# Ledger of designs, part 104: peptides against a protein of PDB entry 5JXT

Target 1, 319 residues: chain A of PDB entry 5JXT
Amino acid sequence: SLLPKKEINVYIGMSEMQVKWYQKILEKDIDAVNGAGGKRESKTRLLNIVMQLRKCCNHPYLFEGAEPGPPYTTDEHLIYNAGKMVVLDKLLKRIQKQGSRVLIFSQMSRLLDILEDYCVFRGYKYCRIDGSTAHEDRIAAIDEYNKPGSDKFIFLLTTRAGGLGINLTTADIVILYDSDWNPQADLQAMDRAHRIGQTKQVVVYRFVTDNAIEEKVLERAAQKLRLDQLVIQQGRAQVAAKAAANKDELLSMIQHGAEKVFQTKGAFGTMAEKGSQLDDDDIDAILQAGETRTKELNARYEKLGIDDLQKFTSESAYE

## One batch from the design tools (peptide; made by RFdiffusion4, then SolubleMPNN)

Design b2_p17_7_s4 (from b2_p17_7, 8 letters changed)
Fold by OpenDDE base, seed 1:
Structure b2_p17_7_s4 (fold): chain B 319 residues (1-319), chain A 17 residues (1-17)
Amino acid sequence: as target 1 above (319 residues)
Amino acid sequence: LPVAEDSSKPFPERTYL
């Protein structure tokens, strides 16, 4: 029988470089971040800030002029300059030692390019699929990954490209490097490994940058998922959840953790204490804390009815 | 919600060490 999947949110501090770039993004649009634009502030401007902050949470090298160089080298700097890469690097060593195989999903094809460089640097054999991958090349990559005795350890996928009906049950670990605004896209990604033919316990690690916009993206996705479930259960199909964030919700999401980011000199949390020197005990502590916060997040939304979830703004989650 | 546009600015040519 297929075992239920285990999902764990992995809360990760920003590197020093991520904090500096997060500050620069906020400072560039400080009037919008402070709400000084009032009714004249465009939703498009706020959405652009959200996208830049999400890029920063993934990797600072997604910005022009962020990468040290020329010369541009593939070295440990690719890892220590992003909190998610530091955790990923330790977690992949553990996953490999246990004889597991891993799917890594992102919303950003440009992050997959960084992950390819990382895979080459660490000597990890991988496959890749994104939105630009031709249909024939997708089939070839899937077959190469799924073949008996495949030497491919990692499959790199964009969440939406990987969501299209493929079977990857030869992997038992799923890493969501970032989250989709639509929780159904992430579920469809998990269902590539969590499907008929899976023989192992599927574990899903969802990376979330702590004290940043990604916490609010996660909360909004969890709220939407619970609302979708309740609408199905109660037959209230007409309750169109306001699927699109309003300006005030976007502003609240941008402001989340911004003050602490401005006050921070260096990295956050375990990244400030250990940086690239994270050991196996530090990873276990991060995973245990993440499992606790995941249960708390789920328990918060399980108590809410449809009417509460419709009124529930990202601000009321902390009151 | 805006999809993360693949701003396909080419990565700089990396030298592998």
Scores: peptide ipSAE 0.073, ipTM 0.618, DockQ to the pose 0.543
Fold by OpenDDE base, seed 2:
Structure b2_p17_7_s4 (fold): chain B 319 residues (1-319), chain A 17 residues (1-17)
Amino acid sequence: as target 1 above (319 residues)
Amino acid sequence: LPVAEDSSKPFPERTYL
């Protein structure tokens, strides 16, 4: 029988470079971040800020002129300049030693380009599919990954391209490097490994930059998923979950952790203490803390009714 | 839903060390 998937949010601190770029993004639009733009602030501007902050949480090299060079090199700087890469690097080494195979999903095809360079640098054999991949090449990549005795360890996918009904049950680990605004897209991605033909326990690691925009993206996605479930259960078809955040919701999400980011000199959390020198015990601590916070997050939304889930809980900018 | 517009300029060509 198919075992239920285990989902763990992995809360990760920003590197020093990410903190610097996150500060720079907020400072560039500080009037919008402070809500000083009032009625004149466009929803489009707030959405653009959110997208830049999400890029920063993924990797600072997603910005022009962020990568050190010329010359541009593939080296340890590709890892230590992004908190998610530091955790990914240690986690993949563990996953490989366990004889597992892994799907890595992102919203950003250009993050997959960084992950390809990383895979080559670490000697990880991989396949890739994104939105631009031709149908025939998608089939070839899937077949190459799924073949008996495949030496392909990693499959790199954009979440939306990987969601297209494909079977990847030859993988047992799923890493969501980032989250979709629609939790159903992430579920569809997980269901590529968690399907008929899976013989192992599927484990899903969702990377979340702590004290940043991604924590609020995750909370909003969890809220929406619970609302969608309750609407289906209650037959209340009229409760269309407002799919799009309003301006105040976007502003609250941008403001989340911004003060602490401005006060921070250097990296956050375990990235400040250990940087790229995370050991196996540090990874176990991160995973255990993540499992606890995941249970707490789920328990928060399980207690809420439809009317509560329709309200954006603005935790005040003062907590 | 804001599609992650992958509109950023291509990464520089990297030399593998």
Scores: peptide ipSAE 0.047, ipTM 0.597, DockQ to the pose 0.572
Fold by OpenDDE base, seed 4:
Structure b2_p17_7_s4 (fold): chain B 319 residues (1-319), chain A 17 residues (1-17)
Amino acid sequence: as target 1 above (319 residues)
Amino acid sequence: LPVAEDSSKPFPERTYL
């Protein structure tokens, strides 16, 4: 029988470089961040800020002129300049030692480019599929990954491209490097490994930048997922979940953690204390804290009714 | 919802050290 998947949110501090770039993004649009634009502020501008903040949470090298160079080198700086990469690097070493195989999902093909360079740098054999991958190349990559005795450790996928009904049950670990705004896309990604034919316990690690926009992306995704479940259970197909965030929701998401980011000198959390020198005990502590916060997050949304889940007010998430 | 920009902008060519 297929075992239930274990899902753990992994809350990760920003690197010093990420904090600097996060500040720079907020400062560039400070009037919009402060709500000073009022009714005149375009939803598009707020969406652009959200996208830049999410890029920063993934990797600062997603910005032009962020990478140190020329000369451009593939070295430890590719890891230590992004909190998610520091945790990923330690986690992948553990996963490999356990004889597990891993799917890594992102929303951003450009992040997969960084992850390819990282895979080459660490000597990890990988496959890749994104939105641009030709149909024949997708089949070839899937077959190469799934073949008996495949030497491919990692499969890099964009969440939407990996959602297309493929079977990757030869992997038992799923890393969501970022989250889709639609929680169903992330579920579809997990279902590539968590499907009939899986023989192992599937573990899903969802990376979430702590004290940043990604916490609010996660909360919104969890809220939407619970709403979708309740709508199905109650047969209330007419509850059009407001599929798109309003301006006030976007503004609240942008403002989340912004003050603390502005006050921060250096890195956040474990990244401030240890930087790239995370040990196995630090990873265990991060995973344990993540498991606790995951249970708390789920328990918060499980208590909410349909009417509460339709209100994206900061207040209704704390009541 | 902001569509993930699959911005296909290539990264600079890196030398592996």
Scores: peptide ipSAE 0.095, ipTM 0.657, DockQ to the pose 0.537
Fold by OpenDDE base, seed 5:
Structure b2_p17_7_s4 (fold): chain B 319 residues (1-319), chain A 17 residues (1-17)
Amino acid sequence: as target 1 above (319 residues)
Amino acid sequence: LPVAEDSSKPFPERTYL
């Protein structure tokens, strides 16, 4: 029988470089961040800020002029300048040692370009599929990954391109490097490994930048998922229409952790304490803390009714 | 929603050390 998937949110501190870029993004649009535009503030401006903050949470090299160079080099700086890469690097080493194979999903094809360079740098054999991948090349990549005795360890996918009906049950680990605004897209990504033909326990690691926009993206995704479930159960189709964040929700998401980011000199959390020197015990502690916070997050939304789930509650259990 | 065109400026060619 197919075992239930284990899903763990992995809460990761920003690197020093991410903190500096996160500050610059907020400072550039400080009037919008402070809500000084009020009802006149453009929803498009707020959505752009959210997109830039999400890029920062993924990797600072997604910004022009962020990467050190010229000359541009593939080296350890590709890892230590992004908290998610530091955790990914340690986690992949563990995953490989246990004889597992891994799907890595992102919303950003440009992040997959960084992950390709990282895979080559670490000597990880990989496949890639994104939204630009030709149909024939997509089939070839899937077949190359799924073939008996495949030496391809990693499959890099954009969440939406990976969502299109493929079977990747030859992988047992799923990493969501970032989250989709639609939790159903992430579920569809997980279901590439979690299908009939899977023989292992599927484990899903969802990376979440701590004290940043991504916590509120995660909370909103969890809220939406619970709302979608209750709407289906109660037959209330009319409730599903409020899918797009309003201006006040977007502003609250942008403001989350912003004060602490402005006050911070250097990196956050475990990235400040250990940085690239994370060991196996530090990873176990991060995973254990993540498992606890995941249970707490789920338990919060399980108790809410439809009317409560229609209100964006900015109150995280940690505010 | 304006899809912020991910300005697909290719990453600079990185040299492997």
Scores: peptide ipSAE 0.062, ipTM 0.615, DockQ to the pose 0.420

Design b2_p17_8_s1 (from b2_p17_8, 8 letters changed)
Fold by OpenDDE base, seed 4:
Structure b2_p17_8_s1 (fold): chain B 319 residues (1-319), chain A 17 residues (1-17)
Amino acid sequence: as target 1 above (319 residues)
Amino acid sequence: SRYERRQQPGLEILPDL
């Protein structure tokens, strides 16, 4: 029988470089961040800020002129300049030692470019699929990954490209490096490993930048998922799940953690204390804290009715 | 991208060996 998947949100502090770039993004559009644009603020401007903040949470080298160089090198700086890479690096080493195989999903093909360089740097054999990957090359990559005795440890995928009905049950670990705005896209990605033919316990690690916009992306995704589940269960086809965040929701997401980011000198959380020198105990602590916060998040949304879940008020999550 | 840089001759992203 297929074992239930274990899902853990992994809450990760920003590196010093990420904090610096996150501050710069907020400062550049400070009037929009403060809501001073009022009715004149375009939804497009807010969406652009959200996209830049999400890039920062993924890796600062997604910005032009952020990567140190020339010369441009692939070295430890690729890891320590992004909190998610620091955790990924330690986690992958553990996973490999356990004899597991990994799917890594991102929304950003440019992050996969960074992860390719990282895989080469660490000597991890990988496959890649994104939205630009030709159909034939996609088949070849899947077959190469799934072949008996494949030496490919990692599969790098964009979430939507990996969602296309493929079977990757030869992997037992799924890392969501970032989250889709649509939780169904992430579920479809997980279901590439968590499918009939899987023989192992599937574990899903969802990376979430702590005290940043990604917490609100996650909360919104969890809220939407619970709403979708309740609508299905209650047969209420008329509950138009508001597919697109409104301006006020986007503004609230942008503002989340912004003050703390402005006040922060250096890195956040375990990244401030240990930087790239995380040990196995630090990883266990991060995973345990993540498992606790995941249970708390789920328990929060399980108590909410349809009417509460339709009110995306930052306020209703605290009553 | 890092990919595009790898395609430019002379931007050898040398792993520092």
Scores: peptide ipSAE 0.141, ipTM 0.738, DockQ to the pose 0.066
Fold by OpenDDE base, seed 5:
Structure b2_p17_8_s1 (fold): chain B 319 residues (1-319), chain A 17 residues (1-17)
Amino acid sequence: as target 1 above (319 residues)
Amino acid sequence: SRYERRQQPGLEILPDL
């Protein structure tokens, strides 16, 4: 029988560079961030802020002029300038040492370009699929990865491109480098490894930037997933979960952690204490704390009924 | 360069479904 997948949210602090860029994004649109635009504020403007903040949480080098250079190099700065890369770099060493193989999913193909450069820099053999990958090249990449005795350690995928019915049961670890707004897309990504033919315990690590917009993206995704499950179970097809965030929800998400980010000098959370010098014990502590917070998050939404979950999407739980 | 490779518009800003 297929073992149940283990899912762990990995809460990661921003690097100093991420904090600076996160501040700069908020400051650029400070009137919108403070809600000063009121009813006139464009939903599109708020969505653009959300997307810039999510880029910052992934890697500051997603912004033009962020990467140090010229000369532009692929070196340790690619890792230490993003909290997620610091944790990823340590996790991948552990994952490789245990004889596991890993799928890494992102919403951002430009992040896969960074991860590709990182794989080359660390000497990790990889495959890549994104939205632009031709059908034949997708088949070839999957076959090369799944080949008996394949030396390909990592598969880099965009979540949507990886969702297309492919079997990757030759991997036992899944890293969601970021989350989809639709929790079903992330589940479909996990199900590439967690399927008939898997012989190992599948472990899913979901990276979440702590005290940033990504916590609210995760919370909203968890609410939606629970609501979708309850609607299916109760046959209440008419409860169209409002799929799209309203302006007030987007504003609340943008404001989450913003004050703490403005007050922060240097790196944030775990990155402030250890930075790039995370050891194996620090990783174990991050994973254990993440497992606890994941259980607490799930337990919060499991207790809620449909009506409560619908209210909770409208009430910014800032109390 | 990394920049030339990353200048391909592959930020599918997935529209909020």
Scores: peptide ipSAE 0.161, ipTM 0.638, DockQ to the pose 0.405
Fold by OpenDDE base, seed 2:
Structure b2_p17_8_s1 (fold): chain B 319 residues (1-319), chain A 17 residues (1-17)
Amino acid sequence: as target 1 above (319 residues)
Amino acid sequence: SRYERRQQPGLEILPDL
């Protein structure tokens, strides 16, 4: 029988470089961040800020001129300059040691390019699929990964490209390096490993930059997922969960943690204390804290009815 | 170079907003 998947949010502090870039993004559009634009502030401008903040949470090298050089090298700086890479690097060593195989999903093909460079630097054998991958090359990559005795440890996928009906049950670990705004896209990605033919316990690690925009993206996705579940259960087809965030929701998401980011000198949380020198006990502490916060997040939304979940979305219905 | 690939514009999945 297929075991239920275990989902754990992994809350990760920003590196010093991420904090500096996050500050720069907020400072560049400070009037929009402070809501000083009022009714004249473009929803498009707020969406652009959200996208830049999400890039920063993924890796600062997604920005032009962020990568140190010349000379440009693939070295430890690719890891220590992003909190998610520091945790990923330790987690992948553990996953490999236990004889597991891993799917890594991202929303950003440019992040997969960074992850390819990382895989080559660490000597991890991998496959890749994104939205630009030809159909034949996609089949070949899946077959190469799924073949008996495959030496491919990692599969790198964009969430939406990986969501398209493929079977990857030869992996038992899923890392969501970032989250989709649509929780169904992430579920579809998990279901590539969590499907008929899986023989192991599937574990999903969802990376979330703590005290940043991604925490609010996660909360919104969890709320939407609960609303969608309740609507299906109650047969209330008329509750189209408004997929689109309004301007006030976007502004609130941008403002989340911004003050603390401006006050911070250096890195956040465990990244400030240990940086790239995380040990196995530090990883266990991060995973345990993440499991607790995941249960608390789920329990918060499980107690809410449709009307309560709609109030959080419907204050946006009258603008 | 590896650097040049990381600097190329990638397909960002815009949220269905």
Scores: peptide ipSAE 0.138, ipTM 0.736, DockQ to the pose 0.625
Fold by OpenDDE base, seed 1:
Structure b2_p17_8_s1 (fold): chain B 319 residues (1-319), chain A 17 residues (1-17)
Amino acid sequence: as target 1 above (319 residues)
Amino acid sequence: SRYERRQQPGLEILPDL
């Protein structure tokens, strides 16, 4: 029988470089971040800020002029300048040592470009699929990954491209490097490994930048998922979950952790204490803390009814 | 490389549905 998947949110501190770029993004639009634009503030402007903050949470090298050089190198700086890369680098060593194989999903094809260079740098054999990958090349990559005795350890996918009904049950680990606004897209990504034909316990690691916009993206996705489940169970199809965040929700998401980011000199949490020197015990502590916070998050939304979930704004998450 | 790919058009963030 297929074992239930284990899902763990992995809360990761920003690197010093991420903190500096996160501050710069907020400072550039400080009037919008402070809500000084009021009703006149463009929803498009707030969405742009959210997208820049999500890029920062993924990797600072997604910005022009962020990467150190010339000369431009593929080296340890690719890892230590992003908290998610530091955790990924340690986690992949453990996963490989266990004889597991891993799917890595992101919303950003440009992040997959960074992950390819990382895979080459670490000597990891990989496959890649994104939105631009031709149909024939997708089939070839899937077949190469799934073949008996495949030397491919990692499959790099954009979440939406990986959602297209493909079977990747030859992997038992799923890393969601970032989250989709639609929780169903992430579920569809997990279901590439968590499907009939899987022989191992599937474990899903969802990377979440701590004290940043991504916590609010995760909360909103969890809220939407619970609402969708309750609507299906209760037959209340008229509950059009307002698919798009309003201006006030976007503003609250942008403001989340912003004050602490402005006060921070250096990195956050375990990234400040250990940085790239994280050991196996530090990873176990991060995973254990993540498992606890995941249970707490799920328990919060499980208690909410349809009417509560419809009224639930990001403000009520702090009471 | 990420450098060569960054010069290719269409490396966009997939639109939110």
Scores: peptide ipSAE 0.113, ipTM 0.595, DockQ to the pose 0.346

